Peptides against a protein of PDB entry 4XPM. Designs and how they scored, part 25

Target 1, 160 residues: chain A of PDB entry 4XPM
Amino acid sequence: VMLHSKNVKGFLENTLKPYDLHSVDFKTSSLQSSMIITATNGGILSYATSNNDVPKNSINEINSVNNLKMMSLLIKDKWSEDENDTEEQHSNSCYPVEIDSFKTKIYTYEMEDLHTCVAQIPNSDLLLLFIAEGSFPYGLLVIKIERAMRELTDLFGYKL
Target 2, 67 residues: chain B of PDB entry 4XPM
Amino acid sequence: DIKGTIAFDTHGNVIESTGVGSQRIEDIGDLSKVTLDAEGFAQVQGDSLLVHLYKRNDITLAVYTSA

## One batch from the design tools (peptide; aimed at target 2 Q43 I59)

Design b2_p16_5 (made by RFdiffusion4)
Pose (drawn by RFdiffusion4):
Structure b2_p16_5 (pose): chain A 143 residues (1-50, 63-86, 92-160), chain B 67 residues (1-67), chain P 16 residues (1-16)
Amino acid sequence: VMLHSKNVKGFLENTLKPYDLHSVDFKTSSLQSSMIITATNGGILSYATSNSVNNLKMMSLLIKDKWSEDENDTNSCYPVEIDSFKTKIYTYEMEDLHTCVAQIPNSDLLLLFIAEGSFPYGLLVIKIERAMRELTDLFGYKL
Amino acid sequence: as target 2 above (67 residues)
Amino acid sequence: WKDELKTLYEELMNEI
C-alpha cells in the first residue's frame, strides 16, 4: 500500500482553512502548516502551508520526539476514539506557535497542525480530531 | 448588553474568546471550578461584570454582561 | 437569561 501523494496533499491543504464564526464575532487565522509525518523518523510525507520548508523539517522532528517521549513515559493530552479506534491528541507550545499532534490510529503516521499563538488550543484540538475522522484510509498504514 | 464571551473545554483550554473575554482568559481557572446547576447553568462574578455560564457537551460557555 | 444563553450556546456550537 502507498499514499496517493496528490490527494493527501489536497487533504492537508483543506485542513488549513480558518474558523469564521458569526454567532459571536470570532475568527482565526488559517493554520501555519499541516503535515503528515512518520512516527518513526519524523520524516515528512506530505505538507501544506498557508513558514519555510527548512523550518518545517526541524519542527516536525522535534514534535515527533516530544510525542515519542510522552507516548511512553510511564501540556494537554486528549484521549480520542474514532469508530472504535483509539488515538491521543497532544498540544505542544513550539516557541510562539501552537501545535497539535496525533498518531493516525494504528498507523506509523502522525498528523500535525501548526498554528499561530492566537489560535486557541481547544479549537486546534477539535480541528485535528475532526480532520482525523476523514483519514480512515490511513488507519493501520504501516511502514 | 453582552460585553464578551469565552468558550473553553474540560482541560480548561480556550475554544474561542471575544470582547472582555479575550482580556480575562485567566478567569477560566475559577470558572472551570464552578459547579453548575442540574441544567448546566451558573452565575458568578469577579468584579462589576456578571459571568453567565452554561455547559453542555464538555464545553463551557461564559458570557460577560453587567450586573 | 437562561434561554438566551442556551440559544447562544447552540448557535455557537453549530458554527464550531

Design b2_p16_5_s1 (made by RFdiffusion4, then SolubleMPNN; from b2_p16_5, 7 letters changed)
Fold by OpenDDE base, seed 2:
Structure b2_p16_5_s1 (fold): chain B 160 residues (1-160), chain C 67 residues (1-67), chain A 16 residues (1-16)
Amino acid sequence: as target 1 above (160 residues)
Amino acid sequence: as target 2 above (67 residues)
Amino acid sequence: MKEELAKLFEELLKEI
């Protein structure tokens, strides 16, 4: 199954779904946002948000989108900085992972009260970005984004 | 009977927490240092609760019980 | 308890 641009939005929307761990009776909130952004400029290529109550074309929508843009830029900058910092890559905020023989890293970043994690889609110019409430555990967030990246093989190696 | 759980990764980050475990996230620091047996198990007495540990695939599950 | 714990762990793994 090929993942086309029209399918990316739906994919991201699916990532918003919360965990419901019946084994231990643990539940999370939905992700606040899920995005694919460019690693070069932090531009948003696609996004999904759980805040669907905002009327379209409203000032609130504009503010919401602008907030996402701001966060994406901030996280991209932080990611870029960390990718050029050996010490940061060895911190507890960095998870080296290997997916189908491709190596990448997952970074966790606290943004105000939010928990975020970002990872470069292997060998690509794209980043996958999750934004969650502070109640969403980082360990689970990392697992979530890793699992999600494994479903984005069509984007592996994507260059701008 | 289980009073709570904590699951955490090798970075000490929480994967999940329930029951009394949710109130004992700070235990992760100590629990992560516990020596496990060959099967990946350990038991630690904490306060009035017994903590059962099992680690596999870089994930540690801590289960809190009364005994 | 070990068996129960291992079982719980396996169930958890299936969900994450």
Scores: peptide ipSAE 0.777, ipTM 0.956, DockQ to the pose 0.916; fails the geometry check
OpenDDE base, seeds 1, 3, 4, 5: peptide ipSAE 0.776, 0.776, 0.776, 0.777; ipTM 0.955, 0.955, 0.955, 0.956; seeds 1, 3, 4, 5 fail the geometry check

Design b2_p16_5_s2 (made by RFdiffusion4, then SolubleMPNN; from b2_p16_5, 6 letters changed)
Fold by OpenDDE base, seed 1:
Structure b2_p16_5_s2 (fold): chain B 160 residues (1-160), chain C 67 residues (1-67), chain A 16 residues (1-16)
Amino acid sequence: as target 1 above (160 residues)
Amino acid sequence: as target 2 above (67 residues)
Amino acid sequence: MKEELKKLFEELLKEI
């Protein structure tokens, strides 16, 4: 069973929602972007962005999409390097996790002033990528992406 | 009575911070080394504040109080 | 305090 593209887009849009913790007085901003990209070349299969106040087909929209493509590629490259580096896999930037008996890793990467995290969808050629502001704490970002990954079971094992 | 909080994971990364906790993120290094009791609790005196620690499921919650 | 702390922790877990 495969998720339809529209369903995936809607899912990613939902991941943009900020945290509003009531147990403690803590709130986050919305994610800047949420993407599913290919692990092979960093190609964007689906994405969602906050601040969608940019007119469609405008130069600003094109630039924003191009920026996402650039970030996607950069993060994919870093992820690929880390997957081949045992030291990086044991750093504080790597979170080994198990979802439904499938093992994967969550990596955190700082890109300029942004906080990002990326994880391979279990046994797939796909990566889930979150991009947030620097104020979004990494520990919470990791939790967020792990929770999201648990909802993408239809993509487990997806091969290009 | 609570002056602030910090929640952090086993990697020392912040999950949340509030109040005085948001100004004491550097405490995580020391707090992560504190020996907890069998129930996952500890107390640490820090400056003029008392830090109450509780850890479960790889998450540590630190609560800063005056007493 | 322990019980209060534990309660707060549980509430936090429900939200993250």
Scores: peptide ipSAE 0.789, ipTM 0.956, DockQ to the pose 0.929
OpenDDE base, seeds 2, 3, 4, 5: peptide ipSAE 0.789, 0.789, 0.788, 0.788; ipTM 0.956, 0.956, 0.956, 0.956

Design b2_p16_5_s3 (made by RFdiffusion4, then SolubleMPNN; from b2_p16_5, 10 letters changed)
Fold by OpenDDE base, seed 3:
Structure b2_p16_5_s3 (fold): chain B 160 residues (1-160), chain C 67 residues (1-67), chain A 16 residues (1-16)
Amino acid sequence: as target 1 above (160 residues)
Amino acid sequence: as target 2 above (67 residues)
Amino acid sequence: MKKEIEELFKKLLEEI
């Protein structure tokens, strides 16, 4: 099934769902935000946020969107730097992964007190970005984004 | 009787933590260096807790018990 | 304990 813009939005909304592990007594919060952004300039193509208490088109919503734009740009810049830095690619903040013979990398970044995770959608000009609270462990966040990327095969190879 | 757990990946990052494990995140550094047997198991005796280790598929689970 | 731990691990893997 082809992922259209509407479908992508819904997909991102679904990624917001928290983990509730029954095998052990462990639960996470929902992701704060989930986004697909351009690797070229950090522009937001689609996003979802767990903060639904803000009315649409309100000044508060506009401010929150602007904040997301800033974060996406900053993370894109950091990602771009790391993609050109061999040492950073060998840090414990970088996870090389292979999905259906396509290679990509998952990076974890601390953004103030938030835990973030970003990965290039294989062979594309797009990045998938998760933003979570500091209580969301990085190891689980990495697993989450890897699983999510495996569901975005329609975007593999997408070029702007 | 399980007192807590820690699951962590090969980078030493936490996947989950519960019970006393949540207060022992600093143990990951040492636990990651423990040699496992052919079945992926090991035991490490701590101060008052026994740590049972099991690793499979690049994930290590540490289970804390009193004995 | 080994069997219990293996089972716990298996269940955990199914959830993450």
Scores: peptide ipSAE 0.801, ipTM 0.956, DockQ to the pose 0.929
OpenDDE base, seeds 1, 2, 4, 5: peptide ipSAE 0.800, 0.801, 0.800, 0.800; ipTM 0.957, 0.957, 0.956, 0.957

Design b2_p16_5_s4 (made by RFdiffusion4, then SolubleMPNN; from b2_p16_5, 8 letters changed)
Fold by OpenDDE base, seed 2:
Structure b2_p16_5_s4 (fold): chain B 160 residues (1-160), chain C 67 residues (1-67), chain A 16 residues (1-16)
Amino acid sequence: as target 1 above (160 residues)
Amino acid sequence: as target 2 above (67 residues)
Amino acid sequence: MKEKLKALFDELLKEI
């Protein structure tokens, strides 16, 4: 199965689903947003959002998209900065991970009242970005993005 | 009888919290420093509740009970 | 309690 642009959108939409941990009776909210962006410019290649109540082509939709673009750019910039800072890579906000022999890092960033998590898709020019409410715990968010990234093997090594 | 739970990772970040555990997130700092036995278990008495710890694969589960 | 804790952990691990 190959991931095409249409499939990527669907994939991101699926990542929005909340956790419902029956073992301990713990539930999360849905992710606010899930995005694949370029590591170079922070440009959004694909995105999904839980804000489905906004009419299409409305001013509110435009504002919402603009907010996503802004957050994408900000997080990309922070990620880029951290990727060039060995100390930041050793902070508690950085999770080195290995997926199928590919090494990457997961970063957590507080963005106002939101919890965000970003990771470079292994050996690619792409970043996977999750934006969640502040009630979504970081540890679980990290696990979520790691699990999700493992499903994006088709994008491993993708270069712009 | 379980009164609550906290699961957290090696960075001290919460994975989940329930019951009284949700009100004791600050315990993670101390719980993360507890020495576990060879099987990954420990017990800690904390302000009227007993905390049962189990760690495996970089995840720690804390279960709060009355005894 | 250890067995319960381990079982709970195993269940949790399956869900995350």
Scores: peptide ipSAE 0.793, ipTM 0.957, DockQ to the pose 0.913
OpenDDE base, seeds 1, 3, 4, 5: peptide ipSAE 0.792, 0.793, 0.793, 0.792; ipTM 0.957, 0.957, 0.957, 0.957

Design b2_p16_6 (made by RFdiffusion4)
Pose (drawn by RFdiffusion4):
Structure b2_p16_6 (pose): chain A 143 residues (1-50, 63-86, 92-160), chain B 67 residues (1-67), chain P 16 residues (1-16)
Amino acid sequence: VMLHSKNVKGFLENTLKPYDLHSVDFKTSSLQSSMIITATNGGILSYATSNSVNNLKMMSLLIKDKWSEDENDTNSCYPVEIDSFKTKIYTYEMEDLHTCVAQIPNSDLLLLFIAEGSFPYGLLVIKIERAMRELTDLFGYKL
Amino acid sequence: as target 2 above (67 residues)
Amino acid sequence: MDTFISEMLTAIEEKY
């Protein structure tokens, strides 16, 4: 099994969109970046930006390790269930940036959102949880 | 009139804020400790501003008005 | 989310 590079890229581009509420006068900026990376090496499989390529590689590996350390050390952590599949959503403050990371269930892949410091964490968590519901094709993807 | 709002989750993380809500994010620590009535409502205040609380689906909405 | 917050505001208005 392999990834359909163009469609995953398109998916990540779609996860970039900001929230724009009218019930209250609230709007976020769009995500800084959205990436799918390996849980193993932190290597980037696909990404979308709304800063630079060099900067994404560094952040990705860093969050991969932070996630790896938290995932087996016996911040916020949100246990989630999707169609009886379990995963966990972590938030990490990366300098002035807000980030969310979660392992795609039973997969060797992580989904990573990078947003500005003004993007509320609770909202970022909801965005990534719903986005993971669209990634059933990637559940169980093994390297 | 409504002076501001804050919505926050069970971890106390913000989902959205407007008005004086964005200036009072620190209120969440106290607000999250408020025990709501049987229907999910409460009213509390730190100062001249009245905070109306309603919680459903693990999301608390606080709206700020005058007392 | 907009609809969700709007319903919560309506509930508060009806209550208070």

Design b2_p16_6_s1 (made by RFdiffusion4, then SolubleMPNN; from b2_p16_6, 9 letters changed)
Fold by OpenDDE base, seed 2:
Structure b2_p16_6_s1 (fold): chain B 160 residues (1-160), chain C 67 residues (1-67), chain A 16 residues (1-16)
Amino acid sequence: as target 1 above (160 residues)
Amino acid sequence: as target 2 above (67 residues)
Amino acid sequence: LDEFIKEGLEAIKKRF
């Protein structure tokens, strides 16, 4: 099964769902946003947001989208910087992972009151980006994004 | 009886927290340094609560109990 | 993850 644009959007929307454990009484909030962006320019290729209360074509929607664009750019820049910094790659904010023999890294970034994590889709020019509330644990974000990436094998090796 | 839990990874980041564990995230720093036995268990007295540790597959589970 | 937590709880219960 190949991932098309509409499928990617749906995939990202699914990632927004809260993580609900049953062994213990623990449930997260929904992700604020989930995006696939370009590693080169931080351009948003696809995104999903839990803020669906904003009327379309409204000023608020424009502001919301612009905010996402800004965050994506900032995170891309931070990611790019860290990818060129050996020390940052060995910090506790970096999780080296291997998916089907492909190596990548998951980075956690605090953006104001938000918890974010970003990872390069293996061997691709694309980044997967999760934005969550500050109450969303970083460790769980890492697990969540890793598992999400495992479902994006069609994008492995994607080059712009 | 369990008063709370914390699960955290090898980076010291929280995976989940419940009950009193949610109020003791700061304990992770110390808990991560606890030497576990060969089976991955440890027990630590923290304040008035007892903390039971179990680590497997790079995830540590801390369970807070009264005894 | 949920399975791990479950197993951990049981393991701790048995251990202590």
Scores: peptide ipSAE 0.754, ipTM 0.950, DockQ to the pose 0.850
OpenDDE base, seeds 1, 3, 4, 5: peptide ipSAE 0.753, 0.752, 0.752, 0.751; ipTM 0.950, 0.950, 0.950, 0.950

Design b2_p16_6_s2 (made by RFdiffusion4, then SolubleMPNN; from b2_p16_6, 8 letters changed)
Fold by OpenDDE base, seed 2:
Structure b2_p16_6_s2 (fold): chain B 160 residues (1-160), chain C 67 residues (1-67), chain A 16 residues (1-16)
Amino acid sequence: as target 1 above (160 residues)
Amino acid sequence: as target 2 above (67 residues)
Amino acid sequence: LDEFIKEGLEAIKKKF
């Protein structure tokens, strides 16, 4: 099974779904956005957004996409900075994780009133980026993105 | 008689919260410092409620009860 | 995670 472009889009769309616990009465909102971006330039390779009410090719859509581009670039820059900062890598905003013997890091970033989480897909030039509302707990966001990355093994080691 | 819950990670970040727990996120700072027994449990008094702690696999579950 | 929460609730119930 190969993860093709269309599959990636579908995968990201699935990550938007809210987290619904049943052992306790807890359910999150949907993610605002889910993206795979380049670690080099912050370019968006694939994305999904819960904002489906915007007509295609509308000015509002363009603005929305531009906003995503801006956020992706900003987060990429912050990620790059942190990846070159030992102290930041040891902060509470950084989660070292190991997936199938591959090491990576998950970072949480507050962007205005949004909760974001970004992680390098192991040994790749790609970043997985989740953007959620402020009501989405960071701890859960980290768990969510870690588990999502575990499903992206086809992208492990991907180089641009 | 559970009044609420908070689950949080080793970074002090919330994983989930329900009931009164949702209004007591600030408790995590203190709860994270509580010494657990060998089984991973602890009980602390939090305001008017009891807080029952259980930690396993780097996740702490706090359960708020009246008793 | 849900399973953990469930197990934790039961564990706490038994403990206290």
Scores: peptide ipSAE 0.748, ipTM 0.950, DockQ to the pose 0.847
OpenDDE base, seeds 1, 3, 4, 5: peptide ipSAE 0.747, 0.747, 0.747, 0.747; ipTM 0.950, 0.950, 0.950, 0.950

Design b2_p16_6_s3 (made by RFdiffusion4, then SolubleMPNN; from b2_p16_6, 10 letters changed)
Fold by OpenDDE base, seed 1:
Order: structure tokens, then sequence, then C-alpha cells
Structure b2_p16_6_s3 (fold): chain B 160 residues (1-160), chain C 67 residues (1-67), chain A 16 residues (1-16)
């Protein structure tokens, strides 16, 4: 009951697509990055980025990956803190949600000029993480990640 | 005669904004406190524009018009 | 979500 790495990668790549709300002529940018990381150490299990212009194994690629690792770790740490902070869990940056029979929380975090959103995949040791430009509204980002998590049922309950 | 829109959630976070709505994100604080009728509607006067509210499924849509 | 927005616009148009 687990998605293949390739399938996960493809899934994350699809999450990068912008939201186009035709009815009100509103369109977002693509997500900058989409990741599945470990809740324990913030290790990246899979990721996708909109910056596909970087040659493979180039210094720029290494730097970008390192940046993702750093962001992953920082967000994991903040998430861990908030999971142990009742006050933070009741802020407008925390969205308790229920998917199927599982409860989880979605957190929004400002990181520099970026808008990020992270959520524990229900009953798992994994976090789903979206990184977007500052122009990407948090409310929409939350909706996006919730909908995405609903497609990751194979990862529900995954333990490291 | 829509001049703009704002959609926001129950946390007061923006879902989308267009037109003049993009310049009036601060209105969410007040708009979120407006009492809606039984059908989920309200109409409130802004500083210069009329704001039409529609809320369903925990999402509020605000439409700015001249009248 | 887009469907909601469309619905809302239409509903508002009818209501007001």
Amino acid sequence: as target 1 above (160 residues)
Amino acid sequence: as target 2 above (67 residues)
Amino acid sequence: LDEFLKEGLEAIAKRF
C-alpha cells in the first residue's frame, strides 16, 4: 500500500500547476516547489520544482536541492514546535481538517518572501509541503494542499 | 458592474482577489463579522463601493460594485 | 472552488 517513487514524483509535479479560477479571472503562479518530507528529520523523500532550467548534476542544481533541504528542515522544525503548541494550533495559520476518517492539520508559514503550506499526511510520518510565491494566497494554498492530500491515500498510515 | 472580488475562508485568509478587491484585503476583517441572512447573503456599504457577500461551505465571496 | 465562485456570482446577481 505505497505509491512508487516515480508515481509520487509525478504527483508532486502535477501539484505545481497553477490555480486558474476562470469565473473571477484569477490565476496563480505555479508552485515553486512541492515536497514530501519526513516529519522526524525533515528529510526529503520526493520533490518537484518549477525551475526545470537547471542542468542535472550542475552546481545550480546542487544549490537548489540544498536550498530545498534547508527549507524542509526549517519547516519541519516549525511544524514540530506548533504540533506541541496549543496556541499555535488555534491561530488562523492552522487548519484542522479531516480526510476520510483521519484528522490532520494544515499549517501556513511565511518564509522570507515565500508562502508555504505544510500538512502531515494522515496518520503517517510524512509531511506534504508546498512552497509558493508571496502572491499565492494562503487560503487558496490551504485548499490546494488539502485536495492534494486526498489523492495520497496510499501514504496514509505510513510509518518510517 | 463588478469592480472586484475577494474570496476568503473562515480564518480570514484570502482565497482569491481581483480588481479593487485586491486593494481592499483589509476589508476582510470587517466583512467576516457581517451577519448574513438565512440564505447566506449580505450587502454592506464600503467606503465608496457596495459589497455583496455570499457565503456557503465556509467560503465567503465578496463582490464589489458601484451600486 | 471555481464552481463555487461561479455559483456565488450568479447568486449575488440574482439576489441583488
Scores: peptide ipSAE 0.774, ipTM 0.953, DockQ to the pose 0.818
OpenDDE base, seeds 2, 3, 4, 5: peptide ipSAE 0.773, 0.772, 0.773, 0.773; ipTM 0.953, 0.953, 0.953, 0.953

Design b2_p16_6_s4 (made by RFdiffusion4, then SolubleMPNN; from b2_p16_6, 8 letters changed)
Fold by OpenDDE base, seed 2:
Structure b2_p16_6_s4 (fold): chain B 160 residues (1-160), chain C 67 residues (1-67), chain A 16 residues (1-16)
Amino acid sequence: as target 1 above (160 residues)
Amino acid sequence: as target 2 above (67 residues)
Amino acid sequence: LDEFIAEGLEAIRERF
């Protein structure tokens, strides 16, 4: 089983789904966006967005995509900076995790009123990026992205 | 009689919140400092409510009750 | 996670 481009898109779309707990009455909003971007340039390789009300090829769509590109670049830059900063790696915004013996880090970043979370896919040149509303708890966002990464084993070690 | 809940991680970030817990996120700072017993439990008085704590696997669950 | 919450709720109920 190989994770192809279309599968990646579908995977990201699935990550948009809200988190719904049943033991307690708790349900999140859908993620605003989910992306796989390059760690080198912040280029978007694949993305999904919950904003489906924008007509294709419309100015609004272009603006939306451009916004995603901007955010991806900004977050990539921040991630790169933090990856080269030992102190930032030990902040409360950084979660060292181990997936199948691969080490990576999950970072949380507040972007304006949005909650974002980014993590390097283990040993790869790729980053997984979640963008959520401010109502989406950071702790849950971290759990969500960690579990998502565990499903991306085909991308482990991916080099550009 | 649960009035609300907060679950949070070791970084003090919220995982979930319900009921009165959603309005008491600021309690996490103090709750994270509470010493738990050997089984991972504690009980603290939070304003007019009791807060029951349970921690396992680096996740703390706080349950707010009237008693 | 939901399982943890459920277990925690039950554990708290039993403890207190």
Scores: peptide ipSAE 0.755, ipTM 0.951, DockQ to the pose 0.848
OpenDDE base, seeds 1, 3, 4, 5: peptide ipSAE 0.754, 0.754, 0.753, 0.753; ipTM 0.950, 0.950, 0.950, 0.950

Design b2_p16_7 (made by RFdiffusion4)
Pose (drawn by RFdiffusion4):
Structure b2_p16_7 (pose): chain A 143 residues (1-50, 63-86, 92-160), chain B 67 residues (1-67), chain P 16 residues (1-16)
Amino acid sequence: VMLHSKNVKGFLENTLKPYDLHSVDFKTSSLQSSMIITATNGGILSYATSNSVNNLKMMSLLIKDKWSEDENDTNSCYPVEIDSFKTKIYTYEMEDLHTCVAQIPNSDLLLLFIAEGSFPYGLLVIKIERAMRELTDLFGYKL
Amino acid sequence: as target 2 above (67 residues)
Amino acid sequence: WKDELKELHDELMNEI
């Protein structure tokens, strides 16, 4: 099994869209970036930006390790269930940036959202949890 | 009139804020400790501003008005 | 005030 590079890229581009509410006068900026990376090496499989390529590689490996350390050390952590599949959503403050990371269930892949410091964490968590519901094709993807 | 809002989750993280809500994010620590009535409502205040609380689906909405 | 607050909450959640 392999990834359909163009469609995953398109998916990540779609996850970039901001929230724009009218019930209250509230709107976020769009995500700074959205990435799928390996849980193993932190290598980037696909990404989308709304800063530079060099900067994403560094952040990705950093969050991979932070996630890896938290995932087996016996911040916020949100246990989630999707169609009886379990994963965990972590938030990490990366300098002045807000990030969410979660393992795609039973896969060797992580989904990572990078947003500005003004993007509320609770909202970033909801965005990534719903986005993961669209990634059933990637559940169980093994390297 | 409504002077601001804050919505926050069970971890106390913010989902959205407007008005004086964005200036009073620190209120969440106290607000999240408020025990709501049987229907999910409460009213509390730290100062001249009245905070109306409603919680459903693990999301608390606080709206700020005058007392 | 309770009905108004609940309606606002539902509307806000629908937009999220």

Design b2_p16_7_s1 (made by RFdiffusion4, then SolubleMPNN; from b2_p16_7, 7 letters changed)
Fold by OpenDDE base, seed 1:
Structure b2_p16_7_s1 (fold): chain B 160 residues (1-160), chain C 67 residues (1-67), chain A 16 residues (1-16)
Amino acid sequence: as target 1 above (160 residues)
Amino acid sequence: as target 2 above (67 residues)
Amino acid sequence: MKEELAKLHEELLKEI
């Protein structure tokens, strides 16, 4: 089954939903942004962002999109560096994972006051990127992105 | 009576925190080094609180109580 | 307490 662009957008929008852990009475905010970007250039192929009541086509919306472009590029660059750095791959900010016999890595990055995590979609030229508020704990963010990647099997092996 | 909780992964990163646990994130460093029994349990005496630990599936849950 | 803690952990795993 092929993932259409509309389906990908809807998927990313769904990942924005917060956690509400009733067992321990803990809840998070929604993700600020969720996107799929190219590992080669950091270009955004699809994205979703939490609605901050910003009017459509406003200057604030444009600035928000531009900020996402900047962040995606910065994170891609950091990811690329870490993928070529054995020491960074052994830090507590790197989670090696295996999904359906495919190996990948999840990286966590502090970006100003935001918590981010990024992972290469297995055997693909694509990265999945989550951006959250600083109150969103990293351990839970890692779990969230791992669970999300398990639903993106249609993109496994995708090459540009 | 539970005063708070912390859940953390094998990297020492927080999964969740509540109550007094939210103010004791720095405890993770020491808690991660505690030797668990065969069932995955341990107890650690803190300042005025007792910490109950249980680890399964690479997730450690710490529960803070008064006794 | 052990049983309660294990149960709480199990419930947490179901939610994350």
Scores: peptide ipSAE 0.797, ipTM 0.956, DockQ to the pose 0.906
OpenDDE base, seeds 2, 3, 4, 5: peptide ipSAE 0.797, 0.796, 0.796, 0.796; ipTM 0.956, 0.956, 0.956, 0.956

Design b2_p16_7_s2 (made by RFdiffusion4, then SolubleMPNN; from b2_p16_7, 7 letters changed; failed a check: a repeat of another design)
Amino acid sequence: MKEELKKLFEELLKEI

Design b2_p16_7_s3 (made by RFdiffusion4, then SolubleMPNN; from b2_p16_7, 7 letters changed)
Fold by OpenDDE base, seed 1:
Structure b2_p16_7_s3 (fold): chain B 160 residues (1-160), chain C 67 residues (1-67), chain A 16 residues (1-16)
Amino acid sequence: as target 1 above (160 residues)
Amino acid sequence: as target 2 above (67 residues)
Amino acid sequence: MKEELKKLAEELLKEI
């Protein structure tokens, strides 16, 4: 079972929303980007971005999409390497998690000045990817993506 | 009065930081090593500030106060 | 202070 494309897009758009922690007076920026990509090739299946000032089909939009493609590929490659590296899986950048009896891992990656995190959607060929500004703390980013994955149960077990 | 906060996870990564806590992220290394009591609390004397620790659900909250 | 800290943590946990 897979979510409809529109539903996935809307979901990703919702993940862009920032945290506003009133309890401690801490606020984040919005996520820069949120994507579902293939674990095999890093191909983007769906994405959302906080930069809504780009006209559709403009050169800037194309460049933005191309940038996302590059980032997705790079992160997929790093993820693939780490999935085959025991040491990396035991680093502070790797969070083993269990969702509804499914095990997966959340990885955090520094990409230039951006903070990113990626996780394989449980038992699937898909990765969920968040890209945030450097001010977005990794611990909170991990929590965010874990919570998000819990809402993607329809994609659990999805195979290409 | 609270002078700042840091919340961090079991990996030592920041969840949030405010006030003086934002300037003391490096404290996490030491704070993560503090032995908490049975209720999940501890107090640590820092640089002129008292750090109150509480861990719950794998999240440690550090609150900085003057006393 | 413990109760205040506990309360703060609980509120934080609700928000994340």
Scores: peptide ipSAE 0.761, ipTM 0.955, DockQ to the pose 0.902
OpenDDE base, seeds 2, 3, 4, 5: peptide ipSAE 0.761, 0.761, 0.761, 0.759; ipTM 0.955, 0.954, 0.955, 0.954

